Peptides against a protein of PDB entry 7Q4I. Designs and how they scored, part 205

Target 1, 281 residues: chain A of PDB entry 7Q4I
Amino acid sequence: HENSTIAERLYSEVRVLCWIMTNPSNHQKKARHVKRTWGKRCNKLIFMSSAKDDELDAVALPVGEGRNNLWGKTKEAYKYIYEHHINDADWFLKADDDTYTIVENMRYMLYPYSPETPVYFGCKFKPYVKQGYMSGGAGYVLSREAVRRFVVEALPNPKLCKSDNSGAEDVEIGKCLQNVNVLAGDSRDSNGRGRFFPFVPEHHLIPSHTDKKFWYWQYIFYKTDEGLDCCSDNAISFHYVSPNQMYVLDYLIYHLRPYGIINTPDALPNKLAVGELMPEI

## One batch from the design tools (peptide; made by RFdiffusion4, then SolubleMPNN)

Design b2_p27_4_s1 (from b2_p27_4, 18 letters changed)
Fold by OpenDDE base, seed 4:
Structure b2_p27_4_s1 (fold): chain B 281 residues (1-281), chain A 27 residues (1-27)
Amino acid sequence: as target 1 above (281 residues)
Amino acid sequence: MVDVRYGMLKFSQLKIERPPVPEKSWA
């Protein structure tokens, strides 16, 4: 018998709306598998597309398809969320249709924070944005206040937020959020290990001492170790996860257990005040 | 040491997102 009491408590107390970046060609190929795996563990799950799909719960945003429209889609997605769903959750996760997320681990990370704190979390990158920005592929989660500031304060002001739909969506939202004093949080665990990952587990877990020129090492905001110590035991996300790998991860994380090993969850930390962050590690 | 990660990254580079286009910081 699994004791899910704490997970159930966090499901209630740390409500997460997950929106998935997708397109009509990926509804069946990718997005459906998110819905059938980790997306079920969100309090609300919405697929943001250019075409409606009632089976998927996909929303047709008024945007074109293609990489050059991802920023436009992100803006429209958050506008849609703010208009229709801002009170349906406390936290708002963006993920891709090939991102895998352990939502319980995200709730654990978010638990001490107020949703009224203007903060967002993800895999923090250092270029282009002074405070950093969160990798789009790893997924990033905004507080309710961060969404409000983004939609109400940033988006209407071309001086604060890019009006054109072109550009790297994760960089552009990072610029906008910085300009409205939404803080780029530290998602690392108490040991300084990362939780949001822009690649598959295999790429993070296996040491590579030779390719120091790989762009990722220049982009990461925080120093990370290689190997098993790269990743928190409470890791939240991985990117470039194939549909088949989503089911494998679901099995490994939620079903496969080593007999006789019982993990006792750590005690929940104290709640932070509005505007307060966890101390830097 | 065999750079297993590099080998995997090369193989998966077709799927690995390219770095964002360099833009000036808005800060």
Scores: peptide ipSAE 0.025, ipTM 0.612, DockQ to the pose 0.060
Fold by OpenDDE base, seed 1:
Structure b2_p27_4_s1 (fold): chain B 281 residues (1-281), chain A 27 residues (1-27)
Amino acid sequence: as target 1 above (281 residues)
Amino acid sequence: MVDVRYGMLKFSQLKIERPPVPEKSWA
């Protein structure tokens, strides 16, 4: 028997719309596996594509495909969300069709924050944007107010937000959000451990997987190490997760239990006022 | 002593993320 009372409470109080970045060639190969695994734990799940799919809750955005159009797709996705779904959730997660997300851990991180606070969270990188930006692959989550500011204040102004559809989507949204005073939050836990990860668990957990010159170590905003100290016990996301590994992760996280070990959840923190952030560690 | 969770979280190596390319600054 399992007690999910706190998780059910957070499901109701911290509503998350997840939108999945995908394309028609990946609907069957990748996107359907998101829908069958972690995506079912979102309050709302939408697949953002260039074509409709009868088996997916997929939206055909008016954009082309390929890496040079990812920024265009991100802009159109958030425009669509703002127009049709801004009141359906409190928080709005972007993820790729090869990102795996533990939505309960994300709700726990978000619980103290007001959705009216202009903030967003993810794996923070330091280049190009003064306050940092969130890695596209690790996924990033905007408050309702952040979405409003992005769509209503930033996107219509070419001085605040890139008008063309080219460029690195995560950097470009990071610039736009900074220009409308949306804060790049700290997603680390109370021990300073990361929660959003731009690689598979193996790449973060295995020591000496990369050399010290690997770009990631220069890009991360907060200092982190490889090994067991890399990752929060309440980690939220991993990237480059294969379709098969999504089912493995679902089994390991939600079904497999070590007999006789009972996890008591930490008490929920106090809620913050609108505009208030947790202090950085 | 090896943490049990460390041992369970072994996955096949896939592609490594590439750093973003600098674009025109808007901020």
Scores: peptide ipSAE 0.033, ipTM 0.617, DockQ to the pose 0.115; fails the geometry check
Fold by OpenDDE base, seed 5:
Structure b2_p27_4_s1 (fold): chain B 281 residues (1-281), chain A 27 residues (1-27)
Amino acid sequence: as target 1 above (281 residues)
Amino acid sequence: MVDVRYGMLKFSQLKIERPPVPEKSWA
C-alpha cells in the first residue's frame, strides 16, 4: 500500500497542464503511450497536433507539420492554452511525444515558486540567449505568468518574438521569454544535480558515454558530471524515450519497490514571494 | 556511506547499447 498523501497535496496545490508536441502520424505510435503512462499524472493533458483526435484529446493547431514548423506549433499551442486553459493550471509543461516526465518531482521543484512569478524551468542551455534557454526535448515548464507574458506581450510584437514559424523552437521561445523578462530558472536540486534531461537516463548515467567534445557539454548552462552524480534523485524528465521505455519507466518508478526500503519525502521548502527565486547553488 | 540504492542498481556495470541520439540540428 502506498502513502500518496503528500503527492495528492502537491497535485492539488501545484497544478500542471501538460501539453504534448505531436503530429497525426504519432498519435497512435507515440502520443497514446504518453497518455497511458506519465501523462495521466498531469492535472490536464493536451496533445497539440495539426489534426484533431478525440480519442487522444488532440487539438488541431493551425500549423503545418514538419520540424520547420515546431516554432509555429509552440506559439499556437501557448495561444490555445492561454485562451482556453490559463486558469486550469498553475504551471504549463511542454513535452515531446517521446519525453517521459515524473510529474510529482516537477511539482516538488515548483512548490516554492509562485505561478505569478515570471519564470520557466527545464534543461538550461547557454548559447544564443543571454540568460539561457530550456532544451525543447527535455521539456520545459512555464509559470502562468510566463505564459501570459509570452502570449500577450511577446507574441504580438515582432521585435520581441519571431513572427515567422522557422527556427529552433526552444531557442526562439527562450528569446521571446527573455525579452519579456521571464526568468530562466535553475532546475537543479540542492546538490546541484540536474532534473531535466535531453536524453534517456542511460546516456546521462553512464560515464564516458559521450566524448568531452559532445555538443551537450558545450551547451549545458550549469556544469554537470556524468554518472550517478549527473541526475537528481528527484529527476523530472528524460527525452528520446520510446513507447516501450515509457512503460518500463512507469513500472520502475511507480510499481517496482525494493522490499524493506521506505523512502520518506524531504520536508517541503518555504514558499517564495512573487518574483523570488531559489538561491543559486 | 554508499547509498544502498546505488549498490542494488549496479549502474557502474550498465553498458549502453543504444543507437546514437539524433544530434540537435542547429541549422
Scores: peptide ipSAE 0.020, ipTM 0.570, DockQ to the pose 0.230
Fold by OpenDDE base, seed 3:
Structure b2_p27_4_s1 (fold): chain B 281 residues (1-281), chain A 27 residues (1-27)
Amino acid sequence: as target 1 above (281 residues)
Amino acid sequence: MVDVRYGMLKFSQLKIERPPVPEKSWA
């Protein structure tokens, strides 16, 4: 009994390919639950693994498993996407098999941007990369042009992009993208609230007596508060979401409704020209 | 005014690990 007309429009106009970082041991334990929950709302969903799985729609990339190969897997995943799927979408989301994503909120954020603008979005961290980089766990989304520049311009040049498969995946892609002038966008809403989150909702929403020395506060590019002001009402992603929590989130976001409360969506903003970004907040 | 967000999205606390630090920062 919901009116999804605007969501359906955005599904058609803001096409998102989601690729999920996984491994063979997690196909059934984690990846399957992504496919059964938020992954079904992507225009295209691909699981990037080291082994093929026809039931999951997993691709066997020519990479080893383990934390030391995540960067290698990311490079091969985007090469695969560029070769086979670059025209199947406008935007290309990387997520982990324990990331939960509200794809409609991502489409809303992306709507004004041209996919020919060299830009990417996520939870922006400040260390190691001058413009910042996007947290791997929170997931990050590249424009079609960003993917092209990454695969065609950055990857073939060892001076622009690390040829070795070692290193922190999110930092390494951040370096590569900066080196080909792909902009690290601001994913915050108009109130300055974050949309991509590297932890579960509880860790962001509940004020923790955590020490101000907690690494996250040193890493976050934009200063954010804890509690209810932490998170946009149009939040996009959370990380470390268990399979059970994915179903809970899916129920709470898409099924559970308080009777008599109807949300009227804001009007869509004007589309930006190629190369244009939203004003800084 | 009861903010429903705190009550609805409470899960078991997970151990938060620090992301790995790259050995070499690219200049």
Scores: peptide ipSAE 0.031, ipTM 0.622, DockQ to the pose 0.114

Design b2_p27_4_s2 (from b2_p27_4, 17 letters changed)
Fold by OpenDDE base, seed 5:
Structure b2_p27_4_s2 (fold): chain B 281 residues (1-281), chain A 27 residues (1-27)
Amino acid sequence: as target 1 above (281 residues)
Amino acid sequence: MIDVRYGMRKFSELDIEREPVPEKPWW
């Protein structure tokens, strides 16, 4: 027997729209595997592409493909969401078609926050943006108010948001969001461990996988460790997850169980007022 | 190679091996 009562409650109370950054060449190769694994745990799942795919539920955005158009695609994706889906969810997750997300853990993190609080979460990086910005690969989640401010206040103003479609999309959205006073939240758990990860678990869990000169250590906003202490037991995302690894992770997280070990979830925190954040660690 | 998608990160430094994916999941 499995008790999912709390997860079901959070599914209803913390509604998440997941939009997946993809392209037509990846619809079958990558995106469909997101749909078949963690994407099914979103309240709404949309694939943002340049071509429509009814089987995938992919939207054709009016943008070109390639890395130089990712910022353009992000802008159009959020415009589309605001126009068609702003009331379909409370939180709006961007992920890549090789990002794996434990949506239940994200709902747990988001539970105390009001969707009307202008905040977004992810793996916070320190360069380029004063308050930091969220890593694109790790995925980032905007509150409904953050989406509103981004689309209505930031995007129409070239002084607040880059009008060109080129650039690092995660940096550019970070700049735009800062300019409209959307706060870059702290996604770490109570032990100071990260929840959003720009690499696969192995890269974070294995000590000395990268040297201290590796860009990640220079970019990470909060001090983090390697090994088991790198990652929250309630980790939310990993990036560069192959389609095969998505199924492996689905099995490991949702199916494989050590017999006789019972996990008791922590109590939910009190809800915060609009505009209130959890204290930083 | 610099990853222009996410700042000044280098994709080449990731060194992640990927295997072919089956058409259908095994469960």
Scores: peptide ipSAE 0.018, ipTM 0.541, DockQ to the pose 0.037; fails the geometry check
Fold by OpenDDE base, seed 2:
Structure b2_p27_4_s2 (fold): chain B 281 residues (1-281), chain A 27 residues (1-27)
Amino acid sequence: as target 1 above (281 residues)
Amino acid sequence: MIDVRYGMRKFSELDIEREPVPEKPWW
């Protein structure tokens, strides 16, 4: 038996709509496995595609396929969310169909923040955008106010937001959000450990002889270490997770238990006022 | 009610797909 009382409370108080970036070729190969694993723990789960799929609950957005259309798909996805679902959640997570997310840990991170605060979280990168931007693959979560500003204020103005559909979607949304004063939040835990990860757990946990020239070390906004100190005990996401690995992670996180070890959750922090952020660590 | 524990299927029913980690950003 498990006590999930606090998780149930957060499920109700920190409502998350998860939208999954996918395409018709991945509906069966990848997206369905998100739906069958971590996606079930979202308050609402929507797959954003170019083709409708009633079995998957996929939406056909008016966009083409391919990497050069990811920005277009992101814009249309948030337009769709704003039109149909803006009041169905407090927070709006973008993830890929190979992103794995521990939604309870995301709710814990988001709990102190007001959904009316213009903020978004993820794995922050430093290039191209002054305040930084969130890695697309690691997934990123917008407050309700951030979605409103993005759709209503940024998207209609070509001076604030790129009008064409080309470009790196995560960089482009980062530029748009900055231009409407949506803050790029710090998703690190109290120990300075990351919560959103652009790679699989193995690549973060195992010290690699990665050349200091590896692009990731030049892109990360906050200094991070490799090894056991790389990752929060309340990590939220990992990228490049295969369908099989999603089920493995589900087993490891939600089923496998070391006998005799009981985890007592930390107390929830105080709620912040609208516009207030947690102090930087 | 949240579904915390259920949703796994037998691995034999799954399609195996592995993607390598990119050496650089795609852009």
Scores: peptide ipSAE 0.018, ipTM 0.516, DockQ to the pose 0.188
Fold by OpenDDE base, seed 1:
Structure b2_p27_4_s2 (fold): chain B 281 residues (1-281), chain A 27 residues (1-27)
Amino acid sequence: as target 1 above (281 residues)
Amino acid sequence: MIDVRYGMRKFSELDIEREPVPEKPWW
């Protein structure tokens, strides 16, 4: 039997709204499996689509479908969140319908931060944006203040935020956020290991899965290793996770236990003041 | 190929999407 007292505390103190990027063709194929697995551990779960689905709790945003409209959908999703849900959570996670997230580990990472600090976290990439930007597929989480600045200050100003709906959504939001002084945080653990991952666990854990010339190694903001040292024991997300693998991961993470091994969680860090970040590692 | 979602390269080997999936989890 489990003792979830600390997890329950964090559930109440670190409220997370998860919005899932999806489309009507993926409601049944992918999105419903997010809802049935890791999405149930969010404080609030919303599926952002172009069509309403009452069974899924999907919102129909006023955008077209297709890969060229993802930036437009992201803008409308955050506008919708700001208008209807800005006070329903402290942190706002974007994920794809093939992203798997360990929400408890995200709450642990976020615990010391004030939601009034203009910051966001994810898998940081170095190109295009001076401070870096967060990988869209790995998912990224904005503080409440970051959402406010994005919607109220950045989006209305074409000089600060791209008005056109085309482009790589993660790069474009990264540019917008930088322009309103939202900080690209460091999501690595105390050992310097990553927490947000743009691929499945296998691709990160198995050395030499990709060539050294693979784009990922040129894009990562922080140097990372392959193998077991690639990933935090408190990893938060993985991308390209199939619907079947979501259930496998749920079983492995939340149900399967090695008999006789009991984990004691580390103590929570001290809370930071508004505007403060964790020290660089 | 370049994934237009995030301006990055995607390889087919990274696609692990498989069917069928269960209608309900057993837990």
Scores: peptide ipSAE 0.019, ipTM 0.563, DockQ to the pose 0.038; fails the geometry check
Fold by OpenDDE base, seed 4:
Structure b2_p27_4_s2 (fold): chain B 281 residues (1-281), chain A 27 residues (1-27)
Amino acid sequence: as target 1 above (281 residues)
Amino acid sequence: MIDVRYGMRKFSELDIEREPVPEKPWW
């Protein structure tokens, strides 16, 4: 018999709105599979597109399509969220339509933090932004206060936030957030293992999958090892997950169990005060 | 009560297609 009492508690106490970056050509090919798998575990799920889709619950943002408009789409997505949904959740996750997320693990990570703390989490990269920025593909989660600061304080000021819609969306939001004192949090577990991953599990778990010259090793903010020590037992996200792999991951994570092994959850940490972060390990 | 475990539709309702992983950090 499964006991989901703690997961249900966290679902109530750590409310997550997930918005999915997508486009009309991917509504059926990719986004639909997010909705049918991990997206169901969000408190609210919205697909941000350039065209409305009532079946998907997709919003038509006033932006063009293409890679050069991803930053524009991100800005409009958060404007939309702030206007319509800022009180519907405590935390606001951006993910791609090929990102897989274990929302329960994200709630566990977020539990001690106040949503009024200006913080965001993800896979932290070190280039371009002094405090680092979160990888777009791995997905990143903003506190309610972070969203407020981004939309109200950063976006209206061209000195704080790029007005043009071009550029790497994850870098640009990272710059904007830094400029309004939103902290780039540490998403690693107590053992220093990562939780947000910009690639599929295989690429992180298998040593020497990439050479030491691979860009990722130069971009990661925190030093990490390959192999099983790469990844938290409470990992949150993986990127470049195909629609088929989403269903496989759903099965492996939520259905497949080794008989006779009982997982007892760790005790929840103490809640932090507003503005307080977990101590660095 | 949130059905945390059974969020999957029946296997018969699954429509499954695969895509590959890119080599650059911003892609």
Scores: peptide ipSAE 0.018, ipTM 0.503, DockQ to the pose 0.149; fails the geometry check

Design b2_p27_4_s3 (from b2_p27_4, 14 letters changed)
Fold by OpenDDE base, seed 1:
Structure b2_p27_4_s3 (fold): chain B 281 residues (1-281), chain A 27 residues (1-27)
Amino acid sequence: as target 1 above (281 residues)
Amino acid sequence: MVDVRYGMLLFSKLNIEKEPVPEKPWT
């Protein structure tokens, strides 16, 4: 029998609401596979769409479809969460319907932080926003206080948050959050390795595929090593994961075991005070 | 647990369907 006692404790103490960005054309093609794989490990799972789907648990937000409406959908999603679910979790993850997330590794990263600290985490990019912003595809997680500040302080003020629905949703939320003093956290592990990935490592992080001109190296906020040293052993997310790959990842991570090898988890770190961050590496 | 990084390499070897990767995240 597997000893999951620490994972069960973190499930109770680090409550995560996951909302999935999707659309009606992807309910059956992509979103249902999130629900059947990693999404079942969230404390609450909601699919944010333009149409209701009772089988999926999809919410119809008052927005149009298309890439130019992603920012509008993000604003309405967080308004919906604040109105209906702000006390159902401590942390609020945005992911796409082709993002795969190891929720236990996210809980481990979040454990020392107070949900009353105005902070958010993800794959940090450096352009457009002074403190940086989190990549939309890698997924990003807001504290409860960050959601409160976003919905109550930023969204009602056109000087703090863009009122129209156009623009890159990840950049626009990054600007809004900065304007209400929500901090862009460091999601790297103790070795300086990344945890949130806007790609599958296969394509762009393996040495044979590394191009120094690739935009990613100009966008990444923290300098990272190439190859396998790029990635934490406690990685949290990958983007551009197909439905079939989600089931393979679920099997490899949660079911496949080498006989006789038992991993002992590291001790949990000390909890931080409200407003305190771990030092950057 | 299998290393996730090696798992990603396995997808290529098994010819599993992949999502297209755009040049930029918002283009």
Scores: peptide ipSAE 0.024, ipTM 0.648, DockQ to the pose 0.440; fails the geometry check
Fold by OpenDDE base, seed 3:
Structure b2_p27_4_s3 (fold): chain B 281 residues (1-281), chain A 27 residues (1-27)
Amino acid sequence: as target 1 above (281 residues)
Amino acid sequence: MVDVRYGMLLFSKLNIEKEPVPEKPWT
């Protein structure tokens, strides 16, 4: 039997609502596998779609389907969350239906922060937004205050937030959040290693000469090393994870254990005051 | 706990059907 006492404490103290970006064609193909794997570890799990699905617990948002509507879907998803679920959690994760998330590692990262701090976390990219923005594919997590500011202050103002539903959803929410003074946090661990990954890190884990011209190196806000030092031991998310890979990851992370190796978790850090961030490394 | 990095390497070796990583985000 695993000692889950700290994980259970964090589950209660760091409440996470996960909303999954999906569409009706992916309810059975992708979204149900999120629900059967990592999504069950969220305090609340909601699938945001264009059609209702009672088996999946999917919400029909008033948006069309297609890549050009992802920003519209993100706006309506957060409006829905604010109206119905703002008190159900402290933190609000956006993920795709092919994102895999280790929710316990996310709770560990979030633990010191107040949900009343206007902050959000993810894989920070440097283009287009001065403070950076969080990659949509890696998933990003907003504090309760960040959601409030986004929905109440940013969305109603076309000068602060794009009214049209077109555009890169992660860039557009990043602009909106910056305009209402929601801080783009640093999600790296104490060793400066990334926790949110906008792809499967296969290319970074193999010391193959990844072309230094790979777009990711131009987009990443924080320079990370290649190879085994690329990724935190407490990594949070991976993107482009197939349904089969989700089950394999669930097995490897939560079921497969080497006999006689007991991991003692590090002590929890001190909680920060409202508006306080961890020092940049 | 298995290191997720080794897990991802395992996926690469097993030739599990990979969705192609888009060359650019949002192109």
Scores: peptide ipSAE 0.026, ipTM 0.675, DockQ to the pose 0.444
Fold by OpenDDE base, seed 2:
Structure b2_p27_4_s3 (fold): chain B 281 residues (1-281), chain A 27 residues (1-27)
Amino acid sequence: as target 1 above (281 residues)
Amino acid sequence: MVDVRYGMLLFSKLNIEKEPVPEKPWT
């Protein structure tokens, strides 16, 4: 028998709506596997597409398909969430249909923060946006207030938010959020280890794969160590996870147990006031 | 619970589908 009492408490107190960016060609290939694995641990799960799919709970957004429309899809997804679901959750996660997320670890990170704090979290990158922006592939999570500011204050103003649907979606939302004073939070753990990963950990764990010239090292906002110290014990997300790997991760994380090893969860931190952030490490 | 980091290392050994690391974001 698993003692899930703290996880159940966080499920109720830190409500997460997960929206998955997908397309009709990926409904069966990728998106359904998100629904069958980590997506079932969200308080609400929605697939954002260009076509409706009742089996998937996919929404047909008024956008075209293709890489040049990802920013358009992100804008319409958050409009849809604001109109229909803004009170269904406290936090709003964007993920791709090949992102894997440990939702309990995300709830643990988010627990001290007020959803009325204008903040968002993810893998922070330093280029293009002064405060940084969150990598699209790693997934990023907005507070309820961040969604409100994005949809109500930023999107209607072409001076604050790009009206065209072209551009890198993660950079463009990062610019919009900065322009309405939504803070780019620090998602690192108390040891300064990252929690959101735009890749699979394998690429960070093996030093032979870490070319110092690799663009990632120029993009990361915070310095990260290589090897086993790269990643938090409470890691939240990985990108480029195949459907088969999602089931393996579900088994390894939620079912496989080493006999005689009991993990005691750390005590929950104190809750922050509205507008307050955890100290940067 | 198995450490996710070790789990990801197992994927390479098990010859599970590996997606290539992109050379640059949004290229």
Scores: peptide ipSAE 0.022, ipTM 0.637, DockQ to the pose 0.481
Fold by OpenDDE base, seed 4:
Structure b2_p27_4_s3 (fold): chain B 281 residues (1-281), chain A 27 residues (1-27)
Amino acid sequence: as target 1 above (281 residues)
Amino acid sequence: MVDVRYGMLLFSKLNIEKEPVPEKPWT
């Protein structure tokens, strides 16, 4: 018999709205598999597209498709969330239709933080934005206050936030959030291990998968190693996860158990005050 | 503690085709 009492508590206390970046061509190919796997563990799940899909719960945003419109889609997605769903959750996760997320681990990371703290988390990259920005593919999670500041304070001001729909969406939101004093949080665990990953588990866990010149090592904000020390035992996300891999991950994480090994969850940390962050490691 | 990472690695090696590491999303 599985004891889910703490997970159930966190599901109620750390409410997460997940929005999935997708397009009409990927509704059936990718997005549906998010809905059938990890997306079920969100408190609310919305697919942001250019076409409505009632089976998927996809929203048609007033944006074009293609890579050059991702920033436009991100802006419209958060506007839509702010208008319709800002009180439906405490935290607002962006993920791609090929991102896999362990929502319980995200709730555990977020538990001490107030949703009124202007903060967001993800895989932090160091270029282009002084405080860093979160990788789009790894997924990033905004507090309710971060969403409010983004939509109400940043988006209406062309000096704070790019009005054009072109550009790298993750960099552009990172600039906007910095300009309204939303903090780029540290998502690492107490051992300094990452939780949000811009690649599949294999690419992070296997040493020598990439050379030392690989761009990722120049972009990562915090130093990380390859191998078993790369990744938290409470890892949150992976990117470039195929539909088949999503079902495999669901099986491995939620169904496969080694007999006689019982995981005792760590005690929950104390809650932080509004505006307070965990100390850097 | 159950190390999910070992399970993922084992399954990846046995059942999942290795995908190439993607290039920069902004290049």
Scores: peptide ipSAE 0.029, ipTM 0.613, DockQ to the pose 0.510

